# Peptides against a protein of PDB entry 1MQS, part 60

Target 1, 223 residues: chain A of PDB entry 1MQS
Amino acid sequence: ILKMLFLNKDLNNNDNITTITDDIFNQQEIIWKVLILDIKSTATISSVLRVNDLLKAGITVHSLIKQDRSPLPDVPAIYFVSPTKENIDIIVNDLKSDKYSEFYINFTSSLPRNLLEDLAQQVSITGKSDKIKQVYDQYLDFIVTEPELFSLEISNAYLTLNDPKTTEEEITGLCANIADGLFNTVLTINSIPIIRAAKGGPAEIIAEKLGTKLRDFVINTNS

## One batch from the design tools (peptide; aimed at target 1 L116)

Design b2_p29_3_s1 (made by RFdiffusion4, then SolubleMPNN; from b2_p29_3, 16 letters changed)
Fold by OpenDDE base, seed 3:
Structure b2_p29_3_s1 (fold): chain B 223 residues (1-223), chain A 29 residues (1-29)
Amino acid sequence: as target 1 above (223 residues)
Amino acid sequence: SEIEESLKIQKALNERNEKKFAEFKELTK
């Protein structure tokens, strides 16, 4: 998250948020930016960062992507939004109107190929592709409620997993979704977890799936 | 070590994003 706010500059990941923001604030001139969010990403940001943290990161103003926003043609913008067609269209519209000087686009989860192509095509038509400075996935499909406590915001997961009417196929599908969310969490916090789960239930299935995903990812990155 | 593995994951994530952006740029030509 902090890397995103500092336009993907290299930061010392071993330091806490306060130390990082203080060091940057004291050592170099802050680049003022606009942060554009949606409902989902707002919850994520609010759980991790304080208003003062945003200010120290150079965020002058933050707003929702669907809100009417005033043009700031001399100010770079950071988008941190869900990978949807609607959000893509809004970003392109903002680009067409020269609403900001530069566009750093970050998606809360992986932007699929079809939407990437759509975004690129629309941007190409505008002739303003040079203003797009970033198109990244941040993999933030979680909300931090407490230190080391995460919520994937999967509705009724507990109820579904404990409902005797739920089929094995449904459980397997839900476990896969949970494992994907946890995987994204691991990538976001840049920490490999020790996976522990109760035996003989959905938790074990999730643990196995997550373990496999992590192992596969590590192996593929080393090759 | 867990730290080394974490660093590898972070590197892979960065490379993935760099690749995505590169692909985007090519598609905008």
Scores: peptide ipSAE 0.510, ipTM 0.875, DockQ to the pose 0.660
OpenDDE base, seeds 1, 2, 4, 5: peptide ipSAE 0.494, 0.502, 0.509, 0.504; ipTM 0.872, 0.870, 0.865, 0.874; seed 4 fails the geometry check

Design b2_p29_3_s2 (made by RFdiffusion4, then SolubleMPNN; from b2_p29_3, 17 letters changed)
Fold by OpenDDE base, seed 1:
Structure b2_p29_3_s2 (fold): chain B 223 residues (1-223), chain A 29 residues (1-29)
Amino acid sequence: as target 1 above (223 residues)
Amino acid sequence: KKEEESKKIEKALNKKNEDTFNEFKKLTE
């Protein structure tokens, strides 16, 4: 995720998020960017990053893709959204209107062939394909701690970033969305990891849900 | 080594992403 926020630049992943953002902020001028999210990706981002982390990563503003957004033609945009026809149409419309200077498109899960073709066709028609600087769809938010062992390190900032009045049920729902995204990623890379997570927080909820989904998938595919 | 494995996974994901983008560029030409 941090790599995405820094326009796919190489980062020192051995440090925590705060150290990485501080180092980059102190060592070089940060490129200011707009971050466009949807409901699912908002949950993911909120679980991993704090508001201050976004700011330190150069995110000047973040908005939902379905919201009315003001043009910022001199500012590059990072899209981190679900691979849907609706989102593709919105991105293309933003491109047509020159809403941003550059478009870094990151789909939260694998982009189906038909949608890739649709995106490409629509972009081609606009004649502005040169503004598309990235189209990625493979993101794994697991940290390898041991061979074949993946750890979910979700920041406790999740509860801080969200409404303190958020119910446990709502949190569970958001975690389910994150687990779905991770599940799709795992299937895409065709690897079934051992999952570890910090106890007593959203990471544990996500890990449990993901584990269940993976186990169910294995059972169903082998039956 | 965990670091080596992490780098291997990252490399694989980066390759897949590049493949996706390359295919996109091909389709827009």
Scores: peptide ipSAE 0.508, ipTM 0.880, DockQ to the pose 0.464
OpenDDE base, seeds 2, 3, 4, 5: peptide ipSAE 0.521, 0.455, 0.448, 0.493; ipTM 0.888, 0.852, 0.852, 0.874; seeds 2, 3, 4 fail the geometry check

Design b2_p29_3_s3 (made by RFdiffusion4, then SolubleMPNN; from b2_p29_3, 18 letters changed)
Fold by OpenDDE base, seed 3:
Structure b2_p29_3_s3 (fold): chain B 223 residues (1-223), chain A 29 residues (1-29)
Amino acid sequence: as target 1 above (223 residues)
Amino acid sequence: SKKEESEKIQKALNKRNEETFKYFKELTK
């Protein structure tokens, strides 16, 4: 998240948020930016960052993507929003109207190929593709409530996993979903956890799936 | 080490993002 706020600048991941923001603030002039959010990403940002952190990151103003926003044609904008057709259309409209000087687009989760192509096509038609400086996917399939606590927002997961009427197939499916969420969490926080799980139950299944996903991701993306 | 693994993840993530953006740029030509 901080990397996003600093326009993909390399940051020291070993430092806490305050240290990172203080160091940058003291070392160089801050680039002022606008942060565009949606409901989901607002919750995430609010849980992870303080108002002062945003300010130190150069966020002069933040707003919801669906809200009316004043043009700031000389100010770069960071979008951190869900990958939806609606949001894409709004971003393109903002581009058409020259609402901001530059567009750094960060989707909260994986952008489907069809939507990526749609975005690209619309941007191409505008003739203003040069203003698009970033199109990245984040991995935000979780809700951060506290720095050390998050929820995958999987409805009744505990009940389902502990219901004796639940089939093995259902458990396996749910475990896969949980593993996906955890995987995305790991990527988001850029910290590989020590995986611990009780043996002989759903937790072990989740742990195995998560481990496999992490290993495969590292191998496939670094090759 | 955990640090080394974290760096690997970050590298992989960066690569993915770069590829996504590259593909986007190609589509906008």
Scores: peptide ipSAE 0.440, ipTM 0.854, DockQ to the pose 0.651
OpenDDE base, seeds 1, 2, 4, 5: peptide ipSAE 0.422, 0.431, 0.428, 0.437; ipTM 0.842, 0.846, 0.847, 0.854; seed 4 fails the geometry check

Design b2_p29_3_s4 (made by RFdiffusion4, then SolubleMPNN; from b2_p29_3, 17 letters changed)
Fold by OpenDDE base, seed 3:
Structure b2_p29_3_s4 (fold): chain B 223 residues (1-223), chain A 29 residues (1-29)
Amino acid sequence: as target 1 above (223 residues)
Amino acid sequence: KEKEESEKIKKALEKKNEETFKYFKELTK
């Protein structure tokens, strides 16, 4: 998230948020930016960052993507929104209207290929593709509720996993979803998890799946 | 060991994002 706020600048992930923001603030001139959010990403940002952190990161104003926003043609914008057709259309409209000087687009989760292609097509038509400086996925399929604590917000996961009537197939499916969420969390926070799981239960299944996903990701991306 | 693995994941993520953006730019030409 901080990397996003600093326009993909490399940051020391070993430092706390305050230390990182202070160091950057003291080392270079602040670049003022607009942050555009949706309901989901607002919750995420609010759980991880303080208002002062945003200010120190150079966020002069933050707004919801669906609300009316004043044009700031000389100010770069950071979009951090869900990968939906609706949001894509709004971004394109903002581009058409020259609402901001530059567009750094970050999706909260993986953008499907079809939507990526749609975005690209629409941007191409505008002739303003040069203003698009970033299109990234942040893989935020979790909500931070407390420091170093997060929730995947999977409805009734505990109940389902502990219900004796739940089939093995259902358990396997749910475990896969949980593993996906955890995987995305790992990528987002840039922290390797210490996997601890009880043997013979759903936790072990999740741990195994997560481990596999992490290994596969590293191998496939480096190949 | 954990730090090394973290760095690998970080680099992999960065690469993935860069590839996504590259693909996007190609589609906008």
Scores: peptide ipSAE 0.433, ipTM 0.845, DockQ to the pose 0.653
OpenDDE base, seeds 1, 2, 4, 5: peptide ipSAE 0.422, 0.521, 0.426, 0.423; ipTM 0.837, 0.891, 0.839, 0.839; seed 2 fails the geometry check

Design b2_p29_4 (made by RFdiffusion4)
Pose (drawn by RFdiffusion4):
Structure b2_p29_4 (pose): chain A 223 residues (1-223), chain P 29 residues (1-29)
Amino acid sequence: as target 1 above (223 residues)
Amino acid sequence: TVNYNINDQTITLSGGTPFTNHIKERTLS
């Protein structure tokens, strides 16, 4: 999360520290930025970061994508928002409106090609595609409550999974989401683990789903 | 090791091969 608030700096290069000392913060000399969150993404940040931490990272203001936000045409913007048609539209609207000097679009989970092309087509007919400095799938789609407790914030799962009423489609979709939440965690750990799961029920489906996802990830690296 | 519990069942993720840069960059064409 912090690396993102630094424009995904230090990326594509060296350094292995973990929570930047102030003397180094003065090495790059950092400028204030607007931080745009949405309902879901605010729940992710406010769980691990205090307001003081945000300022210390150069975040002047933070507001939801849906609020009426007064313009700051000379101030950078970092969007950390859900990969939704609704949000993408607003980014396009803010981009046109010239609400901010720059855009650093950061997606909470992962943006589908479906929507990447959408955002891209809309932005193409603006004379301002140049202002979008970066678009990143961050893979931080979970909440870390305590140091080692996390949640996918998918309430009422035991019911949805065992309710006879539930479709054989709603179940597959639910497992697919849980498979993603785990995938989002696993990537954060930066370790491709061995999947072990109890057979017979949802845990297996999710295991095999996550297995396939992690399998492709390992492939679409080297070959 | 990571343990995830669902429907009275457990998914355990153990060990693993390390890597870096989990973030996916996108390009607007």

Design b2_p29_4_s1 (made by RFdiffusion4, then SolubleMPNN; from b2_p29_4, 16 letters changed)
Fold by OpenDDE base, seed 1:
Structure b2_p29_4_s1 (fold): chain B 223 residues (1-223), chain A 29 residues (1-29)
Amino acid sequence: as target 1 above (223 residues)
Amino acid sequence: TLTFEVAGQKIVLEGGTPFSNPIKKLELK
């Protein structure tokens, strides 16, 4: 979901691979965009993200797809909606009316071929296909787990990470080891998680390393 | 949501898109 909010940059061949962690913690420039949801996707977003998360992702406003929305012709829009004929028609109407500057369409589940063809056909008729920057699906196919707390007590990890005499190399090495452990955990749950960590500490380093490992894994597995 | 405590700090893993059912880019052509 966070990938979607950052315009799926890590999945785009034309864009540099940026970690979600970097985008959240080290974002230099925020691209403000509108998030358009339906009832189902609203529930999903609410279960995973906080208002602050949306703001960090550059979401200035979010609205329901069926809601009467004001035109923002200079603002890009992210659609995160169910793959239905109704939603496709609304998106196309929004396109026709130049409601937004760019359209990033993300369907919550698999889009059937017939609906994809319908979308393509309608878009072609508008002559504004260039405004549709990307189309993705299957964003609702994610795992929700109950909260669990684990303590990763690597021998002397706390002391090592907090000792002012510890070298950068030692810190990096330890963080890499911890990230490897977390990576294995992620594999056991067979999902790509949203990674959150405190800023300015070893947790951030670990999160970054984990993110990199996961991206590499996904790229290699899906190739 | 999984929370990991490392050296007094927390790393939180929230949600998760299954590897077996990845997000797919679609082409309109």
Scores: peptide ipSAE 0.084, ipTM 0.590, DockQ to the pose 0.327
OpenDDE base, seeds 2, 3, 4, 5: peptide ipSAE 0.080, 0.068, 0.080, 0.077; ipTM 0.532, 0.599, 0.553, 0.582

Design b2_p29_4_s2 (made by RFdiffusion4, then SolubleMPNN; from b2_p29_4, 15 letters changed)
Fold by OpenDDE base, seed 3:
Structure b2_p29_4_s2 (fold): chain B 223 residues (1-223), chain A 29 residues (1-29)
Amino acid sequence: as target 1 above (223 residues)
Amino acid sequence: TLKFEIAGQVIELTGGTPFSNPIKKLELK
């Protein structure tokens, strides 16, 4: 939770919450942020943090995602919300309206790939992907590196793909799962895209699998 | 165009044809 409040910077986990907040407060200039929660995450935050802790973390305002919120275009926002279609749509709407200067999105649990893809699609359409600085869930660190480019670093995927002990079967399985997610994205776009991927790595495997899935889909739908 | 970076590699989903149309050729760069 504290890591999230400090924009997912590395924190010394061995210290008490108060000590951590004090140390950071003393060492770094406070960046004032808005914290956007839902009902579930509010309960989570309340169980772990005090109001004073939020203030020390630079949270100037906290609000529920479903509540009407005033625009603060010069203030970065931290979202800590459930991974739902509804919340994603609200975040995208906030993005469209330039409600905040930067968006740090943290999902309270694993974001299904289809929802991640939906988020990516909607953000891409807005042309404001540069405002999304972070997307985190339980297993995924997501970084926007370029406009319309999302870096999906699934912690497990990264570890799996880079671990020399990982078997080919495990890699193939992971790539298949990713391809399934992308396939769902394509279906939501309602078009068959041109797929481009770098050669010689996981991206190629994923692209091939995706292509196969799309071909099979077209064949099955036209029959 | 949607771009996804996975494990340091990029997958691009560009353009599109309706599902009723033939799938465009996979381009590997």
Scores: peptide ipSAE 0.070, ipTM 0.599, DockQ to the pose 0.216
OpenDDE base, seeds 1, 2, 4, 5: peptide ipSAE 0.061, 0.064, 0.059, 0.053; ipTM 0.566, 0.502, 0.504, 0.470; seed 4 fails the geometry check

Design b2_p29_4_s3 (made by RFdiffusion4, then SolubleMPNN; from b2_p29_4, 14 letters changed)
Fold by OpenDDE base, seed 5:
Structure b2_p29_4_s3 (fold): chain B 223 residues (1-223), chain A 29 residues (1-29)
Amino acid sequence: as target 1 above (223 residues)
Amino acid sequence: TLVFEIAGQKIILEGGTPFSNPIKKLTLK
């Protein structure tokens, strides 16, 4: 997250958030920028950073992507939003209207190829591709509630898993979505963990799916 | 050690082997 706020420059990961922000603040000129979020990414940012941390990172204003935002044509913008068609369309519209000077786009999770192609096509039509400086997949599909506790807020997950009317297909689909979220989280921490889960329930199914995803990832990356 | 809470159940991730940086810059072609 801090890396994103500093336009994805390399940061020393061995220091706490305060030390990192202080070091960067003292070593480099602060670039003031706008941070554009959605509901999900707002929760993510709020769980990790304080308001003062955002200020030290050069964030002068933060807004929701769906809110009416005033144009700041001389100010660079950081987007940190879900990889959806709706958000892509809004970003492209902001680009068309010259709402900001530069666009640094960060998606909270994996961007499907079809959406990437759509983004590329729309940007190409605008003739303003030079304003898009970065497009990143941050793999931040989680909320940190405690230093070592993470939450995946999937809508109605508890209700769906405990409803006797829920079909096996629905449970499987939900477990797949949860596994995807955990996979993104693991990628964010840059470490392949040992997975432990209670046996005989959804947690076991999720753990198995996650394990498979991680193994496949390692094989594909080392190949 | 990381603990995930999902629908009232916990998944625990312990230890870790480092792998390549997952942050990917996407190229618009």
Scores: peptide ipSAE 0.089, ipTM 0.558, DockQ to the pose 0.641
OpenDDE base, seeds 1, 2, 3, 4: peptide ipSAE 0.072, 0.073, 0.094, 0.076; ipTM 0.582, 0.547, 0.556, 0.537; seed 3 fails the geometry check

Design b2_p29_4_s4 (made by RFdiffusion4, then SolubleMPNN; from b2_p29_4, 15 letters changed)
Fold by OpenDDE base, seed 1:
Structure b2_p29_4_s4 (fold): chain B 223 residues (1-223), chain A 29 residues (1-29)
Amino acid sequence: as target 1 above (223 residues)
Amino acid sequence: TLVFKVADQEIILEGGIPFNNPIKKLTLE
């Protein structure tokens, strides 16, 4: 939860909440944010954090997603809400109205494929996908820096990969597809990244495939 | 920086090397 409130940066989880918030507040520049919740997530947050903790995390305003909220076009917003069609529609409407400067979306549970597709489609139509900086659920995280990085194709692949019903054979194929998607993304950005991935899982497979594709591309381009 | 998290694992794309330069490193952490 604290990680979410700090825009999903790495935190020292060995410290208690108060120590973490104090350290960040005192040692780092605080990014002031709006926190948007629903009824369920409000209960979750309240069980773990105090009002003072939120303040120290840079949350100056918190509201329910269904409440009328004042526009703060220069302030980034963190959504921590249930993955429902209703909430997605509200988020998209907030995006359309430029209610906030940036959108960091965190779903409280798994976002099903159909809802992700709906979100992606609606966001794409707005032409403001660049304002969507993050989309998270319990299994999937997207940090988006460019509008083209938020694609339905990549999103679907990641969701399917995290589906427990997916077979190993399908996983291998999906990893290749994900790597292809990432490759295309890199080409769009016109830069070759340093790739880092955790060992022992799909991330490693994807990273290796991506690395190979990029190397081949560079070699062919420079030859 | 681009971050994609698959399950509990992250893929991080950091830095920007122009296409006219070779890829420096693939790091698995």
Scores: peptide ipSAE 0.087, ipTM 0.555, DockQ to the pose 0.234
OpenDDE base, seeds 2, 3, 4, 5: peptide ipSAE 0.073, 0.081, 0.076, 0.075; ipTM 0.508, 0.533, 0.544, 0.543; seeds 2, 3 fail the geometry check

Design b2_p29_5 (made by RFdiffusion4)
Pose (drawn by RFdiffusion4):
Structure b2_p29_5 (pose): chain A 223 residues (1-223), chain P 29 residues (1-29)
Amino acid sequence: as target 1 above (223 residues)
Amino acid sequence: SEEEIEETIEELKTEKHEEFLELVEKYQE
């Protein structure tokens, strides 16, 4: 999360510190930025970061994508928002409106090609595609409550999974989301683990789903 | 191995942005 608030800096290069000392923060000399969150993504940040931490990272203001936000045409913007048609539209609207000097679009989970092309087509007919400095799938779609306790914030799962009423489609979709939440965690750990799961029920489906996802990830790296 | 995975994620992020720029150029044409 912090690396993102630094424009995904230090990326594509060296350094292995963990929570930047101030003397180094003065090495790059950092400038204030607007931080745009949405309902879901605010729940992710406010769980691990205090307001003081945000300022210390160069974040002047933070507001939701859906609020009426007063313009700051000369100030950078970092969007950390959900990969939704709704949000993408507003990014396009803010991009046109010239609400901010620059855009650093950061997606909470992962942006589908479906929506990447959408955002791209809309932005193409603006004379301002140049202002979008970066678009990143961050893979931080979970909440870390305590130091080693996390949640996918998918309430009422035991019910949805065992309710006879529930479709054989709603179930597959739910497992697919849980498979993603795990995948989002696993990528954060930066370790491709061995999946072990109890057979017979949802844990297996999710295991085999996550297995396939992690399998492709390992492939679409080297070959 | 962890660094290789991190670099892979970083490359993916970069490629995502590059794909966006390529799409914008394609649609402008």

Design b2_p29_5_s1 (made by RFdiffusion4, then SolubleMPNN; from b2_p29_5, 20 letters changed)
Fold by OpenDDE base, seed 1:
Structure b2_p29_5_s1 (fold): chain B 223 residues (1-223), chain A 29 residues (1-29)
Amino acid sequence: as target 1 above (223 residues)
Amino acid sequence: NNKLIEEALNKRQKNLTNELKELIEKYKK
């Protein structure tokens, strides 16, 4: 996502988002851009980035693709939207109207061949293909966007975790088991969760353990 | 887990720019 915001330049991924944005802000001139989102990508961006991160990345304003947007003909635009016919048509219309100076298009999932062809055909008619600087597709379909409630069916978990006589070892063990169950659930549904937990309790322990497992998995799977 | 998501997203990015440009040229003919 940060790479996208910096027009797909190479970034040092070893640091946290804040450090990366700070470093870039200090080392190079910021290119101010507009960020165009849809509902799905808005959720994704909000989960990963803070408003300050967007500002440091040079995002002056962000809007929904279906919203009425004022022309900014001297400002480059980053589209981060679902690969749909509707969104493609809107992008092309924005191109036709010279709504922005440059177009950096990032689809939130794989762009089907037929839609790529459609985009190409429509752009060819406009005569403004030079304004399209980049087209990327990504894979966000593994992110859970619709919440579901489920249970691991650990009947005594709450009682055990809240019993003052329960030892730290027992709590740690139970937390590990819960984390394992959650991890297996994640793998089963083939979706990466956003982990939120209350601080200072078992939930935090579980979140940490689960996070570690997921990180290890992602690293190994993408290797 | 923000880092996790970011890493996953970065690894699953595909550049379609050249392919699009080529297709555009085909449709112009």
Scores: peptide ipSAE 0.540, ipTM 0.793, DockQ to the pose 0.322
OpenDDE base, seeds 2, 3, 4, 5: peptide ipSAE 0.535, 0.547, 0.538, 0.539; ipTM 0.789, 0.795, 0.794, 0.788; seeds 2, 3, 4, 5 fail the geometry check

Design b2_p29_5_s2 (made by RFdiffusion4, then SolubleMPNN; from b2_p29_5, 18 letters changed)
Fold by OpenDDE base, seed 2:
Structure b2_p29_5_s2 (fold): chain B 223 residues (1-223), chain A 29 residues (1-29)
Amino acid sequence: as target 1 above (223 residues)
Amino acid sequence: DKKKIQEAINERQKKLTEELKELIKKYKE
């Protein structure tokens, strides 16, 4: 999220949000920008960042994508919204109307190919493709309760894993789902966790699966 | 390992932007 707010520049992920924002503020001129959200992303941002954090990140104004917004043609915009046809149409309309100087688009989840093509087609008609600087997607299939705590909200996961009546197949399936969620979380926050798991239990299975997914991802991305 | 994964994440995001640009070019022809 912080990387997104700083236009996906390399940041030291080992520091606290305040430290990162202070360091950037002291080292570089703040680029003021507008942040456009939807209902889902608003909840995400609110759970991780404080109002002061947004200001320190150079967010001068934030608004909902469906709300009427005043044109700021000299100000870059960051979109952090769900990958829907509706949101894409709004972004394209904003582009057509020259609402902002530059467009940094971040989708809250994976952008499907059909929507990518739709976006491309619409943008091609506008003749203003140069204003689109970035298109990123994320994997926000988790709830952020605090800056360093994530929940996958898998129903009764703890109970199922600790129930002696649960079959090995059920455990394996649940562990796979948890590992998938964690994998998506890692990619979304762009931070590699230190994986710690108790030996001899479901936690170890999850850790192994997550490790494998991360390794496979590296291999597939670099091929 | 952390560095490699971070690089992979960055490359993936970069590719999406590039794919969009390529598609836009395609639709303009």
Scores: peptide ipSAE 0.459, ipTM 0.840, DockQ to the pose 0.567
OpenDDE base, seeds 1, 3, 4, 5: peptide ipSAE 0.448, 0.457, 0.451, 0.449; ipTM 0.852, 0.839, 0.833, 0.847

Design b2_p29_5_s3 (made by RFdiffusion4, then SolubleMPNN; from b2_p29_5, 14 letters changed)
Fold by OpenDDE base, seed 3:
Structure b2_p29_5_s3 (fold): chain B 223 residues (1-223), chain A 29 residues (1-29)
Amino acid sequence: as target 1 above (223 residues)
Amino acid sequence: SSEEIKKAIEKKQEELTKEFKELVEKYKA
């Protein structure tokens, strides 16, 4: 998320938010930007970043995508919104109206192929594709409640894992789902975890599955 | 390694932009 706010420039993920923002603020001139959110992404941003963090990241104004927004043709915009047809149409309309100088589009989850093609088709008609600098998709299959605290919103996970009536097959399935969620979390926050798990239980299974997913991801991406 | 994973994540994120730009050009033709 923080990387997104800095136009997806390379950041030191080993530092906390405060250290990163302070370093950037002190080392270079801040590029002022507009942050455009939807209801879902607002909750995410609010849980991770404070107003001061946004300011230090160069976010002058943040608003909802469905709100009437004043044109800022000399200011770059960061979109962090759900991959929906409605949001795509709004982004394209903003592009047509020269609402901002540059467009950095970050979808909160995977962008389906049909929507990618729709976006590309509409943008091609505008003749203003050069203003779109980035199109990224994130993997928000989790809810951020506090910094470094995530909920995968898997119902009764703790109860299921601790219920003596739960079968090994059920545990394995649940662990796979949890590992998938954690994997998506890693991709979303671009932070490599140090995996710690108690031995001899579901936590170890989850850790192993997550480790495998991460390793496989590296291999597949680098091939 | 952690650095390899980070690099892989970055590469994955950049792929969509490239694909988007290619599609735009395709629809313009």
Scores: peptide ipSAE 0.538, ipTM 0.889, DockQ to the pose 0.572
OpenDDE base, seeds 1, 2, 4, 5: peptide ipSAE 0.532, 0.552, 0.531, 0.536; ipTM 0.892, 0.900, 0.887, 0.897; seeds 2, 4 fail the geometry check

